# Peptides against a protein of PDB entry 4QMF, part 22

Target 1, 175 residues: chain A of PDB entry 4QMF
Amino acid sequence: ESSFMTLFPKYRESYLKTIWNDVTRALDKHNIACVLDLVEGSMTVKTTRKTYDPAIILKARDLIKLLARSVPFPQAVKILQDDMACDVIKIGNFVTNKERFVKRRQRLVGPNGNTLKALELLTKCYILVQGNTVSAMGPFKGLKEVRRVVEDCMKNIHPIYHIKELMIKRELAKR

## One batch from the design tools (peptide; made by RFdiffusion4, then SolubleMPNN)

Design b1_p11_2_s3 (from b1_p11_2, 4 letters changed)
Fold by OpenDDE base, seed 5:
Structure b1_p11_2_s3 (fold): chain B 175 residues (1-175), chain A 11 residues (1-11)
Amino acid sequence: as target 1 above (175 residues)
Amino acid sequence: IVEKAIEELEK
C-alpha cells in the first residue's frame, strides 16, 4: 500500500475543514482513503485493498498538494481526471528583496488581473498566484509554458514579452 | 478575448 502526506499552513485550516467531506467523497470513488490531521497540520492519502487503479494515488497526492497551496476544491478536484496535470512553482527564492519580490509577483497578475487572464487563455491553464507559489492546472504543454513565464518574470523578464510571443505562435498555428 | 486583454495591458 502507498501513502502520501502534505503539510498545509495554519491559515488554510478553516477552509480545509469545511471541504474535507467533499474530498473524502471524491476519493472514495477511487477507493482512496484520506486523513486530515489538524494537530500536525497535514493531509494524507493512501491506497486501500479495494484500490483498483494504482496510479490514482499519484493524482490524490497532487490533489492534497494543490489544496495546501490555496487552490479551491472545485478546481483542485479536476486533477483526478486523466487529461489534467498540475504544477506548483516556488517563486519565493528568486529574489531576496521583499519589495522587488512583491513587484515582480504583481506583474504576473497585472492590472485587473488581465496579464494572468491572458496567460491562462493562451496556455489553456488555470493559474493561481498565492504567497510564495504559483499553482497551475492544465495540459502538460501549457504547464511548461506557464512555468517558463513565471520563472522568467521572477528573473525580471516581463510577462508581456512571453504573452506576445505566445499570441504570434497561436496565429501561426492556425495557418 | 485574448486580443482585448493585450490591448488593455498596453494602455
Scores: peptide ipSAE 0.028, ipTM 0.695, DockQ to the pose 0.507
Fold by OpenDDE base, seed 4:
Structure b1_p11_2_s3 (fold): chain B 175 residues (1-175), chain A 11 residues (1-11)
Amino acid sequence: as target 1 above (175 residues)
Amino acid sequence: IVEKAIEELEK
């Protein structure tokens, strides 16, 4: 039997309480058990004797990981689908200066969220910038690109350069 | 859509 646990920040508690029945229902379809521990501030998923596909526990692990990082349930639950992958990119350790951190993080979003939207479209990923992490869901290739752009952004490489590059590559691929 | 997004970024 396999079990995974993820801690979540206090500000996430109210939301998780609200949607936990939905989480339970989604995981029940795969005979994965789950527990929300409000005292510890943790989510746990575990296989049961009835779990048919042992690999689904890894997706369940990813589900709670995404939920812990503010991904809304309707999006996070898609991780249980085949061929859907995710990544949680820690961005808080690239910059020591808080103001610089905030500025670079905001660059990922851009004016009216257009930078993020462009990146999502080009990589075919869902991307959520929240707190000290960026959560992404999509194909592996897209996720790799997202991580590169996100980390480079925190290293002071503006996302627009990557977006332009991705656009050019996309156009070339159509020819 | 992507083209529109990049145009907005270039403003």
Scores: peptide ipSAE 0.024, ipTM 0.660, DockQ to the pose 0.594
Fold by OpenDDE base, seed 2:
Structure b1_p11_2_s3 (fold): chain B 175 residues (1-175), chain A 11 residues (1-11)
Amino acid sequence: as target 1 above (175 residues)
Amino acid sequence: IVEKAIEELEK
């Protein structure tokens, strides 16, 4: 039997408690067991003897990973779909200066969230910028693009540059 | 939508 555990920050506890029955129900469909430990601050998923698809445990692992990083359940649960992949990009260690970090992170979002929205549309991904991580869900190709843009942004390459590039590539692909 | 978003970013 396979088991995976993910720690979550204290500020997520209330939300996770609220939605845990929904998590359980979603995973029960695949005969995956799950446990929310409020003392340790952890989520665990496990295969059971009734688990038919051995690969689903990896998706369950991804589910709790996404939930730990503030992705809402209605979005995170989509990871259980076969065609959906995800990535959690750690951005907190690229810049030592906190003010610089905040500034660069804000560039990912942009005015009125327009930068992020543009990136989501171009990559066909869901993207959530929260704390020291960026969570993304979508096709593998799109996720690769998101990671590039996010990491480059933290390296002081403005996202608008990549957005323009992606737009051009998209137009060329339609030909 | 994307084009409009870019235009707003350039302002």
Scores: peptide ipSAE 0.030, ipTM 0.704, DockQ to the pose 0.647
Fold by OpenDDE base, seed 3:
Structure b1_p11_2_s3 (fold): chain B 175 residues (1-175), chain A 11 residues (1-11)
Amino acid sequence: as target 1 above (175 residues)
Amino acid sequence: IVEKAIEELEK
């Protein structure tokens, strides 16, 4: 039997405790077992003898990974769908200066969250910026674009550049 | 919708 475990930060404990029955119910539909360990601060998913689809355990792994990175359950649970993929992009290692890091991370969000919203619409992805990671959910093509924009932003390429390019590509595709 | 979002960013 296959199993995967992920750690979560202390500030997520209260939320995870609150929604864990919903996690269990969602995974039970696929005969995947799960455990929340509040002492260790970990989530575990496991196949059972009744698990029919061997690939679903990988999606369960992704589910707990997303939950650990502050993605809310109603969004994270969509990863169990066949057409949904995800990516957790580490952004904390691109810049050593903390102030520069915060500034570039904020560029991803933009004024009133408009930059992030535009990127979500153009890539057809859900995107959450939290701490040292950016979590994204959507089609593979969109995820590839998100990763490029996010990493380039941390390398001091402003997201607006890529957003304009994506807009042009969208308009051309409509013709 | 995307066009409107871009316009807001450029303000």
Scores: peptide ipSAE 0.026, ipTM 0.675, DockQ to the pose 0.474

Design b1_p11_2_s4 (from b1_p11_2 with E8L M9L)
Fold by OpenDDE base, seed 2:
Structure b1_p11_2_s4 (fold): chain B 175 residues (1-175), chain A 11 residues (1-11)
Amino acid sequence: as target 1 above (175 residues)
Amino acid sequence: IVEEAIKLLEE
């Protein structure tokens, strides 16, 4: 039987405690067992003898991964849907200077979050920028686009360039 | 969607 575990930062503990019953209920529908270990600061998911779909454990793995990276449960639980994929993009290693890091991360969000919202719309993805990671959920094609934009942003390529490109491509595809 | 995205960028 398969088991996956992820660690979560201390600041997520309170939230995870509050929603863990919901996590359990969601996974119970698929006969996936789960454990929240507050001492270790970990979440674990496991198949059981009653688990029918072998692939669902991988989605459960993704669920706890997303939750660990501050994705709220109502959004994260959507990963259990067949058509939903996710990506957790580590952005903390692209820039050594903290101020530069913060600046580039902020570019991804943009004024009033408009840059991020535009990117979400164009890629049909949910995107959460938090700490040293960007979490994204959506179709595989959209996720690839998100990763490119996010990584390029950290490499000092402004997201607006990619957003404009995506807009053009989308319009051309409608022809 | 594209039009909405453009509006967001212009705000």
Scores: peptide ipSAE 0.032, ipTM 0.688, DockQ to the pose 0.234
Fold by OpenDDE base, seed 3:
Structure b1_p11_2_s4 (fold): chain B 175 residues (1-175), chain A 11 residues (1-11)
Amino acid sequence: as target 1 above (175 residues)
Amino acid sequence: IVEEAIKLLEE
């Protein structure tokens, strides 16, 4: 028997309550039990005696981690698929100056979200910039690229540099 | 540049 728990911020409570029946239904297909604790502000997933695949509990752990970081359920639930991986990148500790942090975080998004959209397309990942974290879902190769771009952005390397590099790599891969 | 990247990937 394996169990994992994650805490979620108070502002997520209303949303999580709304979608929890859907979470339960999705996990029931794999015989994974789940609990939403509104007093503690936590989500728990656990195997049962009927859990067939012991590895699915790790994906369930990732699911609640993503939900805690504001990823919408229709996207987060895709983590239960075998070909999907995820990463939660902490960005809040790279810069001490709050204004500088906000500016660099905004560079990841860009005007009208175009920078982020380009990065998603080039890496074949879903990317959500929210608060002090960036959540990403996709193939491992793409996730590694996303983490590099995100962390470098917080280190004052503009994302456009990496976008150019990814475009070049994409063209080379066509051969 | 970003807009160009999006256009290229949508082709």
Scores: peptide ipSAE 0.030, ipTM 0.680, DockQ to the pose 0.142
Fold by OpenDDE base, seed 1:
Structure b1_p11_2_s4 (fold): chain B 175 residues (1-175), chain A 11 residues (1-11)
Amino acid sequence: as target 1 above (175 residues)
Amino acid sequence: IVEEAIKLLEE
């Protein structure tokens, strides 16, 4: 038997309450049990005697991790698909100055979110910038690229530079 | 997809 637990911030409580039945239904298809503890502020997933695929518990672990980091359920639940991976990138520790942090984080999003959208398209990933983390979902190759761009951005390398590089790389691979 | 990305960056 395997079990995983994650804590979630208080501001996520109301949302998690509203979607927890959907979480339960999604995991029930795989015979994974789940518990939402509003007192502790935690989510737990665990295998049952009926769990057929033991590997699915790891995906369930990732599901609750994503939900804790503000990923909406309709997107987060896609982690249960075989071809979907995820990454939660901690960005809050790269700079101590709050203003600098906010500025660099905003660069990831860009004007009208265009920078982030371009990055999502090029990497075939979903990307959510929230608080001190960036959550990403997609193919493993794309996730590696996202992490590089995100971390470099926090190190003061503008994302547009990487986006241009990815565009060129894509064109070269296509033709 | 690349064309879409280019458009986004040029806007």
Scores: peptide ipSAE 0.032, ipTM 0.689, DockQ to the pose 0.236
Fold by OpenDDE base, seed 5:
Structure b1_p11_2_s4 (fold): chain B 175 residues (1-175), chain A 11 residues (1-11)
Amino acid sequence: as target 1 above (175 residues)
Amino acid sequence: IVEEAIKLLEE
C-alpha cells in the first residue's frame, strides 16, 4: 500500500478543517483514505485494499499539495480528473530582496488581475499566486507555458511580453 | 478566448 503526506502552514488549518469532510467524500469514491493531523499540521492520503486504480493515489497526492498551497477545494478536487494536471511553482528563491520580490510577483497579477486572467485564458489554466508559490491546473502544454512565464517574471522578464507572444502564436496556428 | 485576452490587456 502507498501513502503520501504534505505539510501545510498554520494559517490554512481553519479552512482545511471546514472542507475535510468534502475531501474525504471525494477520495472515498476512489477508495483512498485520508487523514488530517492538526497537531503536526499535515494531510495524508493512502491506498486501501479496495483501491482499484493504483494511479489515483498520485492524483490524491497532488490534491493535498494544492490544498496546502491555498487552492480552494472546488478547484483543487478537479485534479482527480484524468485530463487535469497541476504544477506548484516555487517563486520565493529567485530574488533575495523582499521589495523586488513583491514587485515582480505583483506583475504576474497586474492591474485588477487582468494580466493573470489573460495568462489563464491563453494557457487554458487555472492560476493562483499566493505567498511564495504559484499553483496552476490545466493541460500539460498550458502548464509548461505558465511555468515559463512565472519563472521569467521572477527573472525580471515582464509577463506582458510573453502574453503578446502567446497571442501571436495562437493566431498563426489558426492559419 | 484570444479576443477576450486582448480586451483585458487594453483595459
Scores: peptide ipSAE 0.030, ipTM 0.681, DockQ to the pose 0.232

Design b1_p11_3_s1 (from b1_p11_3 with V7L E9S)
Fold by OpenDDE base, seed 1:
Structure b1_p11_3_s1 (fold): chain B 175 residues (1-175), chain A 11 residues (1-11)
Amino acid sequence: as target 1 above (175 residues)
Amino acid sequence: DEELEELVSKL
């Protein structure tokens, strides 16, 4: 039997309490057990004697990881689908200057969120910029592209450069 | 995708 645990920040507690029955129901379909520990501030998933697919526990691990990083349940639960992958990109360690960090992080979002939306469309990914992490969900190819753009942004390469490149590649693929 | 083109044009 396998188990995985993740800690969540205090500000997520109220939300997680609210949706935990939905988490339980989703995982029960796969005979994965789950526990929300409000004292420790942790989520745990574990296989049971009835778990048929051994690989689903890894997806359950990813589910609680995403939930801990502020991904809403209706989106996070999609990780249980066979064709869905995820990535949690740590962005807080690229720069020490807080103002510089905030500015670069904001570039990922852009005016009215248009930069992020464009990136989501081009990569076929869901992307959430929150705190010191960027959470992404989608196909592996798209996730690789997202990570590149996100990390380069934190290295002071503006996302628009990559977006333009992805647009060109998209047009070429249509022909 | 016209939506995408429109978004990119605003960047």
Scores: peptide ipSAE 0.261, ipTM 0.883, DockQ to the pose 0.129
Fold by OpenDDE base, seed 3:
Structure b1_p11_3_s1 (fold): chain B 175 residues (1-175), chain A 11 residues (1-11)
Amino acid sequence: as target 1 above (175 residues)
Amino acid sequence: DEELEELVSKL
């Protein structure tokens, strides 16, 4: 039997405790077992003898990974769908200066979150910026674009450049 | 589409 475990930060404990029955119910539909360990601060998913689809355990792994990175359950649980993929992009290692890091990370969000929302619409992805990671969910093509924009932003290429390019590509695709 | 255009105009 296959199993995967992920650690979560202490500040997520209260939330995860609150929604864990919903996690259990969602995974039970696929005969995947799960455990929340509040002492260790970990989540575990496991196949059982009744697990029919061997690939679903990988999606369960992704589910707990997303939950650990502050993605809310109603969004994270969509990863169990066949057409949904995810990516967790590490952004903390691109810039050593903390102030520069914070500034570039904020550019991803933009004023009133408009930059991030525009990027979500253009890529057809859900995107959450939290701490040293960006979590994204959506189609593979969209995820590839999100990763490019996020990493380039941390390399001092402003997201507006890519948004403009994506807008042009979108207009061309309508013809 | 309208939402996207509005968001882009504010950037």
Scores: peptide ipSAE 0.263, ipTM 0.882, DockQ to the pose 0.127
Fold by OpenDDE base, seed 5:
Structure b1_p11_3_s1 (fold): chain B 175 residues (1-175), chain A 11 residues (1-11)
Amino acid sequence: as target 1 above (175 residues)
Amino acid sequence: DEELEELVSKL
């Protein structure tokens, strides 16, 4: 039997308690057991004797990873679908200066969230910028593009450059 | 995609 555990920050505790029954129900459909430990601040998923698909435990692992990074349950649970992948991109270690970090992180979002929304549309991904991480869900190709844009942004390459590039590529693909 | 075009025009 296989098991995976993920720690979550204290500020997520209240939310995780409210949705844990929904997590349990979603995983029960696949005969995956789960445990929320409020003392340790951890989530655990594990296979059971009735688990039919051995690969589903890896998706369950990804589910709790996404939940720990502030992805809402209705979005995070989509990771259990076969055609859905995810990525959690750590952005906190690219810049030592806090002000520079905040400015570059804000560039990913843009005015009224328009930069982020444009990137989501172009990559066919869901993207959440929170704290020191960016969480993304979608097709593998789209996720690769998201990671490139996010990391380059933290390296002081403005996202608008990549958005324009992706738009041009999209137009060329329609021919 | 009109939504995409509108968003990009505002960037």
Scores: peptide ipSAE 0.261, ipTM 0.883, DockQ to the pose 0.128
Fold by OpenDDE base, seed 2:
Parts: sequence; C-alpha cells; structure tokens
Structure b1_p11_3_s1 (fold): chain B 175 residues (1-175), chain A 11 residues (1-11)
Amino acid sequence: as target 1 above (175 residues)
Amino acid sequence: DEELEELVSKL
C-alpha cells in the first residue's frame, strides 16, 4: 500500500470539513481511501486492495496538496484527470523584505487581476496566488511557463515582460 | 482571443 499525507493550516479546517465528503466520493471512484485528521491538521490518501490504477495515488497526493494550499475543491479535483498536472511554487523565500515581497506578489495579480488572468489564458493554466505559494494546474508546458514567470517576478522581473513574450510566441504559432 | 487581447492592452 502507498500513502501520502499533507498538513494544512488551521484557517483551512472549516472549509476542508465542509467539502471532505466530496473529496471522499471523488477518490472512492478510484478506490483511494482518504482521511481528514482535524486533530493533527492533516489529510491522508491511501491505496487499497481495490485500487486498480497505481498512478492515481500520485494524483490523489496532488489533490490534497492543492487543497492544503487554498485551491477550491471544484478546481483541485480536476487534478484526477489524466491530462491535468499541477505545481505548487514556493515564493516566500525569494525576498526577505516583507513589503517588497507583497509588492512583487501583487504584480503577479496586477490591476483587477488582469495580469494573472492574462497569464492563465496564455498558459492555459489555473493559477492561484495565496500566501507564500502559487498553485497552478494545467498542461506541463503551461506549468513550466507559469513557474518561470512567477519566480522571475519574485526576482524583480515584471510579469508584463513575459506576457508580451508569450503573446508573440502565440501569434507566431498560429502562422 | 479577444478577451486576451483586451486584457493585455490594459497591462
């Protein structure tokens, strides 16, 4: 049997309690067992004797990882699809100054969220900027692009630069 | 994608 566990912050507890039946139902379709431990503040997924696809446990691992990082269930559960990958990008250690961190993180979102939305469209990814992490879901190529933009942003390379580049590449690919 | 173009124009 294979099992994976992830811890979640206390502020996620109420939400996770609310959706855990849905998590259980989604994983039951794949004969993956799951446990929400409110005392420890953890989520666990496990293969069972009835688990047919050995690879699905890795997707279940990713599911609980995404949920722990504030991705809502209706989005996070899509990770169980074969064509969907994810990445959790740690951004908290790029900048020591809190104000600078907040400023650079805000650049990822941009005015009215337009920067983030543009990046989502260009990469065909879902992107959630929350706390010290950026969670992304989508095709592997898109995820690679997201990580580059996110990390570069934290290194003081404005996302607009990459967005412009991605736009040009997209236009060229249509020709 | 008109939505994308519009968003980019606002950046």
Scores: peptide ipSAE 0.265, ipTM 0.883, DockQ to the pose 0.128

Design b1_p11_3_s2 (from b1_p11_3, 3 letters changed)
Fold by OpenDDE base, seed 3:
Structure b1_p11_3_s2 (fold): chain B 175 residues (1-175), chain A 11 residues (1-11)
Amino acid sequence: as target 1 above (175 residues)
Amino acid sequence: DKELEELVSKL
């Protein structure tokens, strides 16, 4: 039997405790077992003898990974759908200066979150910027674009450049 | 479409 475990930060404990029955119910539909360990601060998913689809355990792995990175359950649980993929992009290692890091990370969000929302619409992805990671959920093509924009932003290429390019590509695709 | 255009105009 296959199993995967992920650690979560202490500040997520209260939330995860609150929604864990919903996690269990969602995974039970696929005969995947799960455990929340509040002492260790970990989540575990496991196949059982009744697990029919061997690939679903990988989606369960992704589910707990997303939950650990502050993605809310109603969004994270969508990863169990066949057409949904995810990516967790590490952004903390691109810039050593903390102030520069914070500034570039904020550019991804933009004023009133408009930059991030525009990127979500253009890529058809859900995107959450939290701490040293960006979590994204959506189609593979969209995820590829999100990763490019996020990493380039941390390399001092402003997201507006890519947003304009994506807008042009979108207009061309309508013809 | 309208929402996207509005968001982009504010950037």
Scores: peptide ipSAE 0.268, ipTM 0.885, DockQ to the pose 0.127
Fold by OpenDDE base, seed 2:
Structure b1_p11_3_s2 (fold): chain B 175 residues (1-175), chain A 11 residues (1-11)
Amino acid sequence: as target 1 above (175 residues)
Amino acid sequence: DKELEELVSKL
C-alpha cells in the first residue's frame, strides 16, 4: 500500500471539514482511501486492495497538496484527470524583506488581477497566489512557463515582460 | 482571443 500525507494550516480547517465528504466521494471512485485528521491538521490518502490504477495515488497526493495550499475543491479535484498536472511554487524565500516580497507578489496579480488572468490565459493554467506559495494547474508546458514567470517576478523581473513574450510566441504559433 | 488582448492592453 502507498500512502501520502500533507499538513494544512489551521485557517484551512473549517473549509476542509466542509468539503471532505466531497473529497472522499471523488477518491472513492478510484478506490483511494482518505483521512482528515483535525487533531494533527493533516490529510492522508492511501491505496487500497481495490485500487486499480497505481498512478492515481500520486494524483490523490497532489489533490491534498493543492487543498492544503488554499486551492478550492472544485478546481483541485480536476487534478484527478489524466491531462491535468500541478505545481506548487514556493515564493517565500526569494526575498528577505517583507515589503519587497509583498510588492513582488502583488505584481503577479496586477491591477484588478489582470496580470494573473493574462498569464492564466496564455499558459492555459489555473493560478492561485496565496501566502508564500503559488499553486498552478494545467498542462506541463504551461506549468513550466508559470514557474518561470513566478520565480522571475520574485527575482524582480516584471511579469509584463514574460506576458509580452508569450503573446508574441502565441501569435507566431498561429502562423 | 479578444479577452486576452484586452487584458494585455491594460497591463
Scores: peptide ipSAE 0.273, ipTM 0.887, DockQ to the pose 0.128
Fold by OpenDDE base, seed 5:
Structure b1_p11_3_s2 (fold): chain B 175 residues (1-175), chain A 11 residues (1-11)
Amino acid sequence: as target 1 above (175 residues)
Amino acid sequence: DKELEELVSKL
């Protein structure tokens, strides 16, 4: 039997308690057991004797990872679908200066969230910028593009450059 | 995509 555990920050505790029954129900469909430990601040998923698909435990692992990074349950649970992948991109270690970090992180979002929305549309991904991480869900090709844009942004390459490039590529692909 | 074009025009 296989098990995976992830830690979550204290500020997520209240939300995780409210949705844990929904998590349990979603995983029960696949005969995956789960435990929320409020003392340790951890979530655990594990296979059971009735688990039919051994690969589903890896998706369950990804589910709790996404939940720990502030992804809402209705979005995070989509990771259990076969055609859905995810990525959690750590952005906190690219810049030592806090002000520079905040400015570059804000560039990913843009005015009224328009930069992020454009990137989501172009990559066919869901993207959440929160704290020191960016969480993304979608097709593998789209996720690769998201990671490139996010990391380059933290390296002081403005996202608008990549958005324009992706738009041009999209137009060329329609021919 | 009309929505995408509108968003990009605002960037």
Scores: peptide ipSAE 0.269, ipTM 0.887, DockQ to the pose 0.128
Fold by OpenDDE base, seed 1:
Structure b1_p11_3_s2 (fold): chain B 175 residues (1-175), chain A 11 residues (1-11)
Amino acid sequence: as target 1 above (175 residues)
Amino acid sequence: DKELEELVSKL
């Protein structure tokens, strides 16, 4: 039997309490058990004697990881699908200056969220910029592209450069 | 994708 645990920040507690029955129901379909510990501030997933697919526990691990990083349940639960992968990109350690960090993080979002939306469309990923992490869900190819753009942005390479490059590649692939 | 092109043009 396998189990995985993740801690969540205090500000997520209320939300997690609200949706935990939905988490339980989703995981029950796969005979994965789950526990929300409000005292410790943790989520745990574990296989049971009835778990048929041993690989689903890894997806359950990813589910609670995403939930801990503020991904909403209706989106996070899609990780249980076979064709869906995820990545949690730590962005808080690229710069020490708070103002510089905030500015670079904001570039990922852009005016009215248009930069982020464009990146999502090009990579076929869901992307959430929250706190010191960027959470992404989608195909592996798209996730690799997202990570590159996100990390480069934190290294002071503006996302628009990569977005335009991806646009060109997309047009070439249509021909 | 017209939506995508429009978004990119605004960046």
Scores: peptide ipSAE 0.268, ipTM 0.886, DockQ to the pose 0.129

